# Peptides against a protein of PDB entry 4U39: the designs that were tried, part 46

Target 1, 302 residues: chain A of PDB entry 4U39
Amino acid sequence: SIKVIGVGGGGNNAVNRMIENEVQGVEYIAVNTDAQALNLSKAEVKMQIGAKLTRGLGAGANPEVGKKAAEESKEQIEEALKGADMVFVTAGMGGGTGTGAAPVIAQIAKDLGALTVGVVTRPFTFEGRKRQLQAAGGISAMKEAVDTLIVIPNDRILEIVDKNTPMLEAFREADNVLRQGVQGISDLIATPGLINLDFADVKTIMSNKGSALMGIGIATGENRAAEAAKKAISSPLLEAAIDGAQGVLMNITGGTNLSLYEVQEAADIVASASDQDVNMIFGSVINENLKDEIVVTVIATG

## One batch from the design tools (peptide; aimed at target 1 L258 I281 V285)

Design b2_p21_6_s4 (made by RFdiffusion4, then SolubleMPNN; from b2_p21_6, 7 letters changed)
Fold by OpenDDE base, seed 2:
Structure b2_p21_6_s4 (fold): chain B 302 residues (1-302), chain A 21 residues (1-21)
Amino acid sequence: as target 1 above (302 residues)
Amino acid sequence: MSVHVTILETKEGRTVTRTVT
């Protein structure tokens, strides 16, 4: 089974966005120290952590409280994650619960033998230096606790959205990019397409790879496959070029009119931008909601 | 269901699509 665990406010917002977009074939778990915030989760499984420590009042933006809350609730987390083949741990780094608890939850998933993938955000620079420093510590702890860690730099989302985008919409877009990172992988396993991947293929690319970069490209029209692929490999979300990655996981998602030729064209573009010795695995997904759009998601590991 | 994985392996400077059945 595939489980997605949202940790703290940002992780739970991302999980809500995944549920709203009908991401299929995954089980959703919401984890928080704040009981009121947890009640707003759309996840089927809701877990309050650190009930004795925090009394449901949250972590007070302290990562050490988030860590201790997950440690207090270790047995409950183990029970919720038991039997998962793959676990996505999603969180916004820089807060109390997400920053402190996500690494502990990831380690529990890994110790249970699940392929453990972190999908996390760095805070926007405008959230202040304290959040950036807390996020750096949380990301470092996540890197040690996961098989693959996808880090989304929120400041790069400001390069994708309009300059006049309200702060609340920038956070919603961060939640959407977290969704795309999880869905871009989970759909390859759980959703039938023109080219299907199994869990063993994904495990080969993602197991013990450490940090990963994600690029996303969307296009329409006659050259949509090539344009989407070019946008994905040049995505502002990529903090570095995909050249030098040891592994690439690629998702080509389109409507019912997606052709095998378009899938191959997109794959060839990403391969040409990758290292010669790269292990590239690509899958295709059919999403009827995309109509004439193609979405290319690239995850570069190593 | 036979999952057809297409691994793009670069062999000799060319992307070789291997369909592993």
Scores: peptide ipSAE 0.024, ipTM 0.451, DockQ to the pose 0.080
OpenDDE base, seeds 1, 3, 4, 5: peptide ipSAE 0.009, 0.015, 0.006, 0.013; ipTM 0.381, 0.469, 0.331, 0.486; seeds 1, 4 fail the geometry check

Design b2_p21_7 (made by RFdiffusion4)
Pose (drawn by RFdiffusion4):
Formats: sequence, structure tokens, C-alpha cells
Structure b2_p21_7 (pose): chain A 294 residues (1-190, 197-206, 209-302), chain P 21 residues (1-21)
Amino acid sequence: SIKVIGVGGGGNNAVNRMIENEVQGVEYIAVNTDAQALNLSKAEVKMQIGAKLTRGLGAGANPEVGKKAAEESKEQIEEALKGADMVFVTAGMGGGTGTGAAPVIAQIAKDLGALTVGVVTRPFTFEGRKRQLQAAGGISAMKEAVDTLIVIPNDRILEIVDKNTPMLEAFREADNVLRQGVQGISDLIALDFADVKTIMKGSALMGIGIATGENRAAEAAKKAISSPLLEAAIDGAQGVLMNITGGTNLSLYEVQEAADIVASASDQDVNMIFGSVINENLKDEIVVTVIATG
Amino acid sequence: SFLVGDIPGGKTSLKSFSVTL
């Protein structure tokens, strides 16, 4: 019983993307103050929060509103979250709802005893000062409210995509990366949560590599461990979760080769949750998701 | 360079799994 909660617009898209990618084994909840944007969520459960406060008009990039909105819907949320063994709280930070409500929601989930993993994007630098400041204040609050907070620095999306990809695609990739963040874990729980719990505090950074071809598992792992999303050296990690995903042609040669690359770059005595998952919709593509905690 | 968005999701199954603590 793992629930992925998209909070605000940032999470709304990630949840959509997850659903679009048919990520299995999770119950999705899209939570928004913005009734219009919420009605775009492909989530079966659409929770409008702050209906009294925002009248479906959203938080206006005011985290305080997203917060008061979440606090207003404190009871509706717990009801939706009860029974969750694990809650992914996925949101865009810098907004109102994502920045404000996610900590409220993730804290509720944490109090509910669920393994609360918040997976959020820090706004692109270009989103400006407000966005940056509010997310920083927001990311700070997400840390206090989750067991593990995987923070995806959107600015690093721009290092990854072609220098000329339009902004729309840059935001889109942030959504996918958020999805890649949650799927990278949720695919490994579809298992004693104390395992993953022992891996879940402090902040967390993740990396992704995608590769195709003859030497792809290594190419993917190398790209993953060196990825711009992954800002710090993995040897600094106390715990590392590794997810290898490929087509039905995923060999153990490829799997361990990538594991060896991720392992050698991690501390030797590191705790590790490693999985490889077959995605039939993949052909020659392989995706290594690496999440380091420490 | 790569795009996560170019990667389709779909039916999944476990290939291997390990936990080291």
C-alpha cells in the first residue's frame, strides 16, 4: 500500500507522467488548491484542498496559502492517506501548493507512520527569486516532514537536455525526472520497509542515466552516477538505492556491470537497495536510477 | 545527454533484487 501524492502543479504533472508511464503498484492522489489544474490530473483520487480558502483558484504561488490550504484539508488528507505503508509526496517547490501543502501532507503521512518519501524539484533558477526563495523555504520544510527527501535540482535539467530545448520541454523534463524519481523507488516495491526505511535521513540526491546500444548498462550507470541531477559524490552517501530498468533483453551481465559501476563509486560498506526491473515497453533503452542518501 | 521523457513506462517485472545493510 504505497501512495504517490502529487501536490500542487509540480506533483500534478509528475503523477500524470507516472500514470502516463503506467507506473504500477501505487495509488495516486493528486492534491491541489487549483481546481482547474487538478481536473487535469489523471489521478483517480483528486483532492482539492483549501476549497474554502482558495475556492478552487489555487494558492497563487503563496506557500502560506498552500499550507493553510492543506491545514484546512488536514482531515480529508489523513483519510486519503490512512492505510498507506509508504507515501511518496511529489511536488514542485517554489509554488504555493507544492511548496506549502506538501510538507503538511508529507508530515501527515509521516505521522500516519507511512514511510514518507518526498520527491520534489527545486525550481529552475530562471523561475526567479520568488520561486527560488519559496522552494528553499519549502524544501527546508519538506526535510522536517519526510523520512527521505529526494530533491531534484531543475537547474540541472538544463545541463542534461540539449542547450536549445525550449523551456516548455525543460519543464516537461522536470516532470519526467520527478516521475523518474518516484518510479525509481516505487518499481522496487511492486520487502521489509525497514530495509528501505533504513535507507530513508538527511536530504537525498538522485541521478539518472539512459543509454542504448552494445555498451549501454555501463553507459547508463556511468551517466547515472555522474548525472547533473546527482550533485554530490556518491562516496559521500551513507545509503544508496539503485534501480536498473531495461527491456526483456536485460542481462545480468548488463545488470551487474552497471551495479559494479555504481558500487565502485559508492563506499564499500554502503547499505544498498538494488533492483533491476524489466520494462517491456523498453527496447534497447536502459535506465539506471540512482538515489543516494548522505 | 538524454531525456527521461523519451522512456516509456509499461508492464514491469523483477529481474533481480538485493539489499545490503

Design b2_p21_7_s1 (made by RFdiffusion4, then SolubleMPNN; from b2_p21_7, 9 letters changed)
Fold by OpenDDE base, seed 3:
Structure b2_p21_7_s1 (fold): chain B 302 residues (1-302), chain A 21 residues (1-21)
Amino acid sequence: as target 1 above (302 residues)
Amino acid sequence: MFYASSIKGGKTSLFSYSVKL
């Protein structure tokens, strides 16, 4: 089974976005120290952590409170994660609960033998230096606790959205990018497509790889596959080129009109931009909601 | 019943399409 755990406010917003986009084949768990915020989750499983420590009033933007809250609730987390083959831990780094609890939850998942993937955001620069420093500490702790950590730099989202985009919409786009990171992997396993991957294939690319970068490309029209692939490998979300990555996981998602030729064309572009010795794995997913769009997601590991 | 022939995406040897029928 695949479980997605949203940790804290940003993680819970991402999980809500995943549910709203009908991401299939995954179980959703919302985790928070704020009981009021947790009640707004659309997840089937809602877990309040650190009830004794916080009294449901949240972590006060303190990662140490988030950490201790997860430690207090360890047994509940273990029970919720039991029997998962894969666990996604999603959070907005820089806050209290997400930053502190996500590494603890990830370690619990890993200790249970699940393939543990972190999908986390770095805060926007406008959220201030304190959040950036807290996020750096949380990301460091996540790297030790996961098999793969996808880090989304929120400031790079500002390069793909209009400069006049309201702050609230920039956060919604961050939640959407978190969704795309989880879905880009989960769909390869859970959603039938032209080229399916098994969990073992994904595990070979993602086990004990440390940091990962994600690129996304979306295109329409006659050259949509090539354009989507080019956008993915040149994505602002890639803090570095995919050249030099030890592993690449690629998802090519399209509508019912997605051709094997388009899949091959997109895969060849990503392969040509990658190191010759790269361990690349690609899958293809059919999503009827994309109509004429192709979405290419690239995850570079190592 | 459209059998989506799940080609197993293999390792990037462009050549190792294992079509699981």
Scores: peptide ipSAE 0.042, ipTM 0.534, DockQ to the pose 0.047
OpenDDE base, seeds 1, 2, 4, 5: peptide ipSAE 0.025, 0.023, 0.019, 0.027; ipTM 0.548, 0.508, 0.528, 0.545; seeds 1, 4 fail the geometry check

Design b2_p21_7_s4 (made by RFdiffusion4, then SolubleMPNN; from b2_p21_7, 9 letters changed)
Fold by OpenDDE base, seed 3:
Structure b2_p21_7_s4 (fold): chain B 302 residues (1-302), chain A 21 residues (1-21)
Amino acid sequence: as target 1 above (302 residues)
Amino acid sequence: MFYAGSVKGGKTSLFSFDVRL
């Protein structure tokens, strides 16, 4: 089973966005120290952590409170994660609960033997230096606790959205990018008929890889697959080029007119941009809402 | 029709499958 755990406000918003986009084949768990915020989750499983510590009033933007809250609720987290083959831990780093609790939850998942993938955001620069510093500490702790950590630099989202995009929409886009990171991987595993994409192959690509890079490309028109792939490997979300990447996961999402040729073309472009000995897994997903669009998501490890 | 594959050592393997809903 695949479990997605949204941790804190940002993680829960991302999980809500995943549910709204009908990401299939995953169980959603919302975790928060704020009981009121947790009640707004669309997740089937809602877990209040640190009830004794916080009294449901949240972590006060203190990562140490988030950490202690997860430690207080360790047994409950273990129970919720039990039997997962894969666990996604998603959070907005820089806050109290997400930053502090996500590494603890990730470690619990890893200790249970799940393939543990962090998908987290760095805060926008406008959220202030305190959040950036807290996020850096949380990201460091996540790296130790996960098999693979995807870090989304929120400031790079501002390069792919209109400059006039309201702050609220920039956060929604961050939630969407978190969704794309989780969905990009989960679709490769959870899609019925991907029988030949062994979860073992995903494990080989993602186990103990540390940091991963994520790129997204969207295109339309005759060369949409190639353009989407080129945009993905040059995505502003990439903190570096993928030319050294030893492992790659690629998701190609398109409408009902997505062709084998387009999938092959995108795969060839991404593979050619990776290490010569890359171990790459790719899959296609049909989303009727994309019409003529192709979305390529690349996750590069190693 | 859904497509999947792998690239390993410069070799691409492609798979096609129908998802029966």
Scores: peptide ipSAE 0.315, ipTM 0.832, DockQ to the pose 0.044
OpenDDE base, seeds 1, 2, 4, 5: peptide ipSAE 0.313, 0.296, 0.308, 0.311; ipTM 0.831, 0.824, 0.828, 0.833

Design b2_p21_8 (made by RFdiffusion4)
Pose (drawn by RFdiffusion4):
Structure b2_p21_8 (pose): chain A 294 residues (1-190, 197-206, 209-302), chain P 21 residues (1-21)
Amino acid sequence: SIKVIGVGGGGNNAVNRMIENEVQGVEYIAVNTDAQALNLSKAEVKMQIGAKLTRGLGAGANPEVGKKAAEESKEQIEEALKGADMVFVTAGMGGGTGTGAAPVIAQIAKDLGALTVGVVTRPFTFEGRKRQLQAAGGISAMKEAVDTLIVIPNDRILEIVDKNTPMLEAFREADNVLRQGVQGISDLIALDFADVKTIMKGSALMGIGIATGENRAAEAAKKAISSPLLEAAIDGAQGVLMNITGGTNLSLYEVQEAADIVASASDQDVNMIFGSVINENLKDEIVVTVIATG
Amino acid sequence: SLSVQVFYFGTADEVLAKLAE
């Protein structure tokens, strides 16, 4: 019983993308103050929060509103979250609802005893001062409210995509990366949560590599461990979760080869949750998701 | 559709040992 909660617009897209990618084994909850944007969620459960406060008009990039909105819907949320063994709280930080409400929601989930993993994007630098400041104040709050907070620095999306990809695609990739963040874990729980719990505090950074071809598992792992999303050296990690996904042509040669690359770059005595998952919709593509905690 | 090929928990040496098996 793992629930992925998209909070605000940032999470709304990630949840959509997760659903679009047919990520299995999770119950999705899209939570928004913005009734219009919420009605775009492909989530079966659409929770409008702050209906009294925002009247479906959203938080206006005011985290305080997203918070008060979440506090207003404190009871509606717990109801939706009860029974969750694990709650992914996925949101865009810098906004109102995502920045405000996610900590309220993630904290509720944490109090509910669920393994609360918040997976959020820090706004692109270009989103400006307000976005940066609010997320920082927001990411700070997400840390206090989750067991593990995987923070995806959107600015690093721009190092990864072609220098000329339009902004719309840059935001889109941030959504996918958020999806990639949650799927990277949720695919490994579809298992004693104390395992993953022992891996879940402090902040967390993740990396992704995608590759195709003859030497792809290594190419993917190398890209994953060195990825711009992954800002710090993995040897600094106390715990590392590794997810290898590929087509039905995923060989153990490829799997271990990528595991060896991720392992050698991690501390020797590191605790590790490692999985490889077959995605029939993949052909020659392979995706290594690496999440380091410490 | 998704399926798990291998899943391991432990130290890096333990995971690599299980993969080498």

Design b2_p21_8_s1 (made by RFdiffusion4, then SolubleMPNN; from b2_p21_8, 13 letters changed)
Fold by OpenDDE base, seed 1:
Structure b2_p21_8_s1 (fold): chain B 302 residues (1-302), chain A 21 residues (1-21)
Amino acid sequence: as target 1 above (302 residues)
Amino acid sequence: MKKIKVLLTGTKEEVLAALRA
């Protein structure tokens, strides 16, 4: 089974966005120290952590409180994660609960033998230096606790969106990018394809790989597949080029008119940009809402 | 839903050859 755990406010917003976009084949768990915020989650499973420590009032933007809250609730987290083959831990780094609890939850998942994938954001620079420093500590702790860590640099979202984009929309886009990271992988596993991927193949590409890079490309028109693939491998979300990536997970999502040729063309471009010795998994997904758009998501490991 | 999932492994040349076949 695949479980997605949203940790703290940012993680729970991402989980809500995943549910709203009908990401299939996953179980959603919302974790928070704030009981009021947790009640707003759309997740089937809602878990308050650190009830004794915080009394449901949240972590006060302190990662140490978030950490201790997850430690207090360890047995409950273990029970919620039990029997998962794969666990996604999603959080907005820089806050109290997400930053502190996400590494603890990830370690619990890993200790249970699940393939543990972190999908987290760095705060925007405008959220202040304190959040950036807290996020750096949380990301460091996540690296030790996961098999693969996807870090989304929120400041790079500002390169994709219009300069006049309201701050609230920039946060929504961060939630959407978190969704794309989780969905890009989960769709490769949870949905039957023409060629069934073994979960072992995904595990080989993602197990003990440390940091991963994620690129997203969107295009329309006659060359939309090639353009979307080129945008994905040159995405502002990539902190480096994928030319050294030995592991690649690629999702090609299009409308009902998505052709096999377009899928192959996009996959060729991404493989051509990868390492000489590449393990590549690609999948295609039909989303009727995309009409003429193609979305390419690339996750590069190694 | 036509979902294609493919694992390609090997050298870049082998992967590209498999994609182009």
Scores: peptide ipSAE 0.197, ipTM 0.773, DockQ to the pose 0.451
OpenDDE base, seeds 2, 3, 4, 5: peptide ipSAE 0.031, 0.044, 0.031, 0.066; ipTM 0.493, 0.510, 0.585, 0.657

Design b2_p21_8_s2 (made by RFdiffusion4, then SolubleMPNN; from b2_p21_8, 12 letters changed)
Fold by OpenDDE base, seed 5:
Order: sequence, then structure tokens, then C-alpha cells
Structure b2_p21_8_s2 (fold): chain B 302 residues (1-302), chain A 21 residues (1-21)
Amino acid sequence: as target 1 above (302 residues)
Amino acid sequence: MKEIKVLLVGTKDEVLAALRA
């Protein structure tokens, strides 16, 4: 089974966005120290952590409180994660609960033998230096606790949105990028295809790989597959080129009009931008909601 | 729920082979 655990406010917003976008084949868990915020989660499983420590009043933007809250609730977290083959841990780094609890939860998942993938954001620079420093500490702790860590630099989202985009919409886009990261992987595993992926192959690409890079490309029109693939491999979300990656996960998602040729064209572009000896897993997904859009997601590991 | 279907999932070589057949 695949579990997605949203940790703190940002992680729970991302989980809500996943549920709203009907990400299938996954179980959703919402974790928070704030009981009121947790009540707004759309997740089936809601877990308040650190009830004794925080009394449900949240972590006060302190990562140490988030950490201790997860440690207090370790047994409950273990029970909720039990039997997962894969666990996505999603959080906005820089806050109290997400930054402190996400590494603890990730370690619990890993200790249970799940393939543990972190999908987290760095705060925007405008959120201030304190959040950036807290995020850096949380990201460092996540790297030790996960098999693969996808870090989304929120400042790079400002390169893909209009300059007049309201701050609230920039946060919504960060939640959407978190969704795309989880969905891009989970769709390949959780949904039966014409060619079924062995979960062992996913483990080979993602186990103990440390930091991963994520690129997303979206396009429409006659050359949409090629354009989406080119945008994915040159995505502002990529902190480096994918040419040195030992493993690549590629998802091509389109509407019902997605052609075999488009799938091949996009795969060839991503393959050509990767190492010749790269272990590439590729999947094509039909999503009727995309109509004429193609979305290419590339995750480079190693 | 609009059905999300995965058409092809595999290694590059498997998928490309399947795409060519």
C-alpha cells in the first residue's frame, strides 16, 4: 500500500490539494499539532501529535516542539504507517510542526521498511530568514530519514507564475507542485497499467538516493509532448541538469487523446537529456481532466 | 471520479519496446 502523510499546515494543504485532484491509489494521513487546523483536513486519517506537549495549540513555529510532538506520538504514527510499502512524507519546511515532525515521521516509516519519499518545500525568501534557517535544518534531517528527498524551492515557483501573482496564489502553486511530485510517482505505482511496474524497480531507483531533482512541463497544441518534455528537463524547479542522474522517473500524463507517438517523443527527449546508462522508469497516464494538456514530470535521482 | 489510467509503466527499454510493437 501507498500512504501519503501530510505534516503540519503546508503538508496538510498539499494533502487537501491531492484529495481535491482525486489522486488515486493512496491512503491519506493528516498530521498536525494544531487540532483546529487538523479538523480542516480532508484526509480520512487525522492524527493529532503531541497532545500532551502542545494541548492541541500547535508548535508555535518551533521545530523542536514539532519534533518532540512526533516523538510523543511515535506509537500512533507507527500504527498509522504499518503495512505501507511506500510512504510519501509531505511538508512545508520552515514552520514548527512540518519542519520538526516530518523527519521523525519519515524515520518511523523507514524503520518500518517502507520506501520513504520526502516531498517538501523550501519557504519563499519573503517568509524571512528565520524560516529559511529552520527549513535548512529540517531538510538536513529529512535527508537522513528518507530514501529519496524531493525539495521544491518555492522561490523558483515565482519564475513559472506571473509576476503579479498574489502571495496566496503562490502558496497554492507550491501546494500544487507538491501534489504533482507525489502524484507523478504514485500514479506510476498505484494504478495498474498495460505494463505493470515491479515495485522492486522503483525501490532500485529510489532507495537510499538522497536528494532528487524534480522538473515539470505542461504544454498544449500539436507539439505538446515535445514541448512538455523540454519544459520538464529545463524546469526552473531543477537546481541542476539531469544528465548526471543515475535514475530517472518519468511520468507523461495526458487526456484521452494522448497518442503513442506523443508518449514516445516525450520519452526520447527525456532519455536524450539523461545519462546513457540511466535507469529510467517511464509511465504514461491518461487523465480525462487534462483534455488537450500534456504534463511531463521528471524526477532525477542519484 | 474520472478514471485515471496508467497505460504503460516499465523500464525505458520495456516501454520503448512496447511502444514500437
Scores: peptide ipSAE 0.052, ipTM 0.685, DockQ to the pose 0.434
OpenDDE base, seeds 1, 2, 3, 4: peptide ipSAE 0.033, 0.028, 0.032, 0.024; ipTM 0.651, 0.649, 0.600, 0.622; seed 1 fails the geometry check

Design b2_p21_8_s3 (made by RFdiffusion4, then SolubleMPNN; from b2_p21_8, 13 letters changed)
Fold by OpenDDE base, seed 1:
Order: C-alpha cells, then sequence, then structure tokens
Structure b2_p21_8_s3 (fold): chain B 302 residues (1-302), chain A 21 residues (1-21)
C-alpha cells in the first residue's frame, strides 16, 4: 500500500490539494500538533501528535516541540504506517510541527521497512532567516530518515509565477508543487496500466538515494509534449541539471487526446538530457481534467 | 479514470531503444 502523510500546516495543505486533485491509489494521513488546524484536513486519517506536550495548541513554530510531539506519539504513528510498502512524508519546512515531526515520522516509516520518500519545501526567503535556518536543520534530519528526499525550493516558484502573484497564491503554488511531486511518483505505481510497474524497480531507483531534484513542465498547443519536456528539464525548480543523476523518474500526464507520438517525443527529450548510465522509470498517465495540457514531471535521484 | 498509457523501465539505452521500436 502507498501512504501519504502530511505533517504540520504545509504538509496538510499539500494533502488537501492532493485530495482535491483526486490523487488516487493512496491513503492520506494528516498529522498535526494543532487540533484546530487538523480538523480542517480532508484526510480520512487524522492524527493529533503530542497531545500531552502541546495540549493541541501546536508547536509554537519550534521544531523541537514538533520532534518531541512525534516521539510522544510514536506508537500511534507506527500503527498508522504499518503494512505500507511506500510512505510519502510531505511537509513545509521551517515551521514547528512539519520541521520537527516529519523526520521522526519518516524514520518510523523507514524502520517499518517502507520505501520512504520525503517531499518537502524550503520556505520563501521572505518568511525570514529563522524559518530558513529551521528548514535547513529539518532537511538535514529528513535526509538521514528517508530513502529519497525531494526538496522544493519555494523561492524558485517565484521564477515561474507572475511578479504580481499574491503571497497567498505563491503558497498555493508550493502546495501544488508538493502535490505534483507525490502524484508524479504515485500515479506511476498506483494507476493500473497495460504494463504494471514492479515496485522492485521503484525501490532500485529510490532506495538510499538521498536528495532528489524535481522539474515540472506544462504546455499546450501543437508542440505541447516537446515544450513540456523542455520546460521540465530546464525547470527553475531544478537546482542542477538532470545530467549526472543516477536515476530519473519521468511522468507524462495528458488529457484523453494524449498521443503515443507526444509521449515518445517528450520521453526522448528527457532521456536525451539524462546521463548515459541513468536508470529510468518512464510512465504516461491519462488525466481527463488536463484537456489540452501536458504536464511533464521529472525527478532526478542520486 | 486515470490510466497508464505507456510504462518503460530500464537503462537510458533500453528506454531509448524501446521508444524507437
Amino acid sequence: as target 1 above (302 residues)
Amino acid sequence: MKKILVLLVGTKQEVLAALRA
């Protein structure tokens, strides 16, 4: 089974965005120290952590409180994660609960033998130096606790959105990018196809790979496949080129009009930009909601 | 309903070969 755990406010916003976008074949778990915020989750499983420590009042933007809250609730987390083959841990780093609890939850998932994937954001620079420093510590702890850690640099979202984009929309875009990171992988595993992905192949590419980079490209029109692929491999979200990655996961998602030619064209572009010795998982997904859009997601590991 | 249209797993060379077949 695949489980997606949203940890703290940012992680739970991302999980809500996943549910709203009908990310299928996964179980959603919302984790928070704030009981009021947790009640706003759309997840079927809602877990309050650190009830004794925090009394449901949240972590006060302190990662040590988030950590201790997850440690207090370890047995509940273990029971919620039991029997998962894969666990996505999603969080906005820099806060109290997400930064502190996400590494603990990830370690619990890993200790249970699940393939553990972190999908986390770095805070925007405008959120201040304290959040950046807290996020750096949380990302370091996540890296040790996961098999693969996808880190989304929120400041790079500002390069793909209009300069006049309201701050609230920039946060919504960060939640959407978190969604795309989870969905880009989960759709390849959980969606029935003509060829099923062996979970062993996913494990080979994602196990003990450390940090991963994600690129996203979206396009419409006649050359939409090639344009989306080119945008994905040159995405501002990529802190480095996909060249030199040991593993590449590629998802091409389109509407019902997605052709085999478009799939081939986009895959050839990404494969051509990848290292010679890369291990690649490539999948194409039909999503009726995309109509004329193609979305290419590239995850580079290793 | 979402469906996988194509799935390829392998080395870059295997994926490129499968795409060109």
Scores: peptide ipSAE 0.096, ipTM 0.741, DockQ to the pose 0.796
OpenDDE base, seeds 2, 3, 4, 5: peptide ipSAE 0.040, 0.028, 0.022, 0.051; ipTM 0.664, 0.621, 0.591, 0.668

Design b2_p21_8_s4 (made by RFdiffusion4, then SolubleMPNN; from b2_p21_8, 13 letters changed)
Fold by OpenDDE base, seed 4:
Structure b2_p21_8_s4 (fold): chain B 302 residues (1-302), chain A 21 residues (1-21)
Amino acid sequence: as target 1 above (302 residues)
Amino acid sequence: MQKTLVLLTGTKQEVLAALRA
């Protein structure tokens, strides 16, 4: 089974966005130290952590409180994650709960033998230096606790959106990018396809790989597949080129008019931009809501 | 509307082989 665990406010917003977008084949778990915020989760499984420590009042933006809250609730987390083959841990880094609890939850998932993937955000520069420093510590702890860590730099989202984009929309876009990171992988595994991926192949690409880069490209028109693929490999979300990546996961999602030729063209562009000896897994997904749009998601490991 | 997800998953070679079949 695949489980997605949203940790703290940012992680829970991402999980809500996943549920709203009907991401299939995954179980959703919402974790928070704030009981009121947790009640707003759309997840079926809601877990309050650190009830004795925090009394449901949240972590006060302190990562040490988030950490201790997860440690207090270790047995409950173990029970909720038990029997998962894969666990996505999603959080906004820089806060109290997400930054402190996400590494503990990830370690619990890994110790249970699940393929553990972190999908986390760095805070925007405007959230201040304290949040950036807290996020750096949380990201370092996540790297030790996961098999693969996707870090989304929120400042790079501001390069994709209009400069006049309201702050609320920038956060919604961060939640959407978190969704795309989880969905880009989960769709490859959880959705029955013409070719069923062996979960062993995904493990080979993602196990003990450390940091991963994610690129996203969206396009329309006659060359939409090639354009979307080119945008994905040159995405502002990529902190580096994918040319040295030993592993690549590619998802191409289109409408009902997505052609085999378009899938091949996009895959060839991504493969050509990767290492010569790259282990590449790719999948195509039909989403009736995209109509004429193609979305290419690339996750580069190694 | 029921979101119809059709996945083609596999290695580049397997997917290309399945796509050519």
Scores: peptide ipSAE 0.035, ipTM 0.631, DockQ to the pose 0.362
OpenDDE base, seeds 1, 2, 3, 5: peptide ipSAE 0.026, 0.022, 0.024, 0.023; ipTM 0.645, 0.586, 0.612, 0.626

## One batch from the design tools (peptide; aimed at target 1 L197 V278 F282 S284)

Design b2_p22_1 (made by RFdiffusion4)
Pose (drawn by RFdiffusion4):
Structure b2_p22_1 (pose): chain A 294 residues (1-190, 197-206, 209-302), chain P 22 residues (1-22)
Amino acid sequence: SIKVIGVGGGGNNAVNRMIENEVQGVEYIAVNTDAQALNLSKAEVKMQIGAKLTRGLGAGANPEVGKKAAEESKEQIEEALKGADMVFVTAGMGGGTGTGAAPVIAQIAKDLGALTVGVVTRPFTFEGRKRQLQAAGGISAMKEAVDTLIVIPNDRILEIVDKNTPMLEAFREADNVLRQGVQGISDLIALDFADVKTIMKGSALMGIGIATGENRAAEAAKKAISSPLLEAAIDGAQGVLMNITGGTNLSLYEVQEAADIVASASDQDVNMIFGSVINENLKDEIVVTVIATG
Amino acid sequence: SVQVFHVGTASEVLAKLQAMRE
């Protein structure tokens, strides 16, 4: 019983993307103060929060509103989250609802005893001061409210995509990366949560590599461990979760070869949750998701 | 579908992967 909660617009898209990618084994909850944007969620559960406060008009990039909105809907949320063994709280930080409400929601989930993993994006630098400041204040609050907070620095999306990809695609990739963050774990729980719990505090950074071809598992792992999303050296990690995903042509040769690359770059005595998942919708593509905690 | 799943130290995970591979 793992629930992925998209909070605000940032999470709304990630949840959509997850659903679009047919990520299995999770119950999705899209939570928004913005009734219009929420009605775009592909989530079966659409929770409008702060209906009294925001009247479906959203938080206006005011985290305080997203917070008060979440606090107003404190009871509606717990009801939706009860029974969750694990709650992914996915949101965009810098906003109002995502920045405000996610800590409230993730804290509720944490109090509910669920393994609360918040997976958020820090706004692109270009989103400006307000976005940066609010997320920083927001990411700070997400840390206090989750067991593990995987923070995806959107600015690093720009190093990854072609220099000329339009902004719209840059935001879109942030959504996918958020989805890639949650799927990277949720695919490994579809298992004693104390395992993953022992891997879940402090902040977390993740990396992704995608490759195709003859030497792809290594190419993907190398890209994953060196990825711009992954800002710090993995040898600094106390715990590492590794997810290898490929087509039905995923060989153990490829799997271990990528595991060897991720492993050698991690500490020797590191705790590790490693999985490889077959995605029939993949052909020659392989995706390594690496999440380091410490 | 999960092909392999391991939890443990890096060395234990690699040993398990090496054994499965062999």

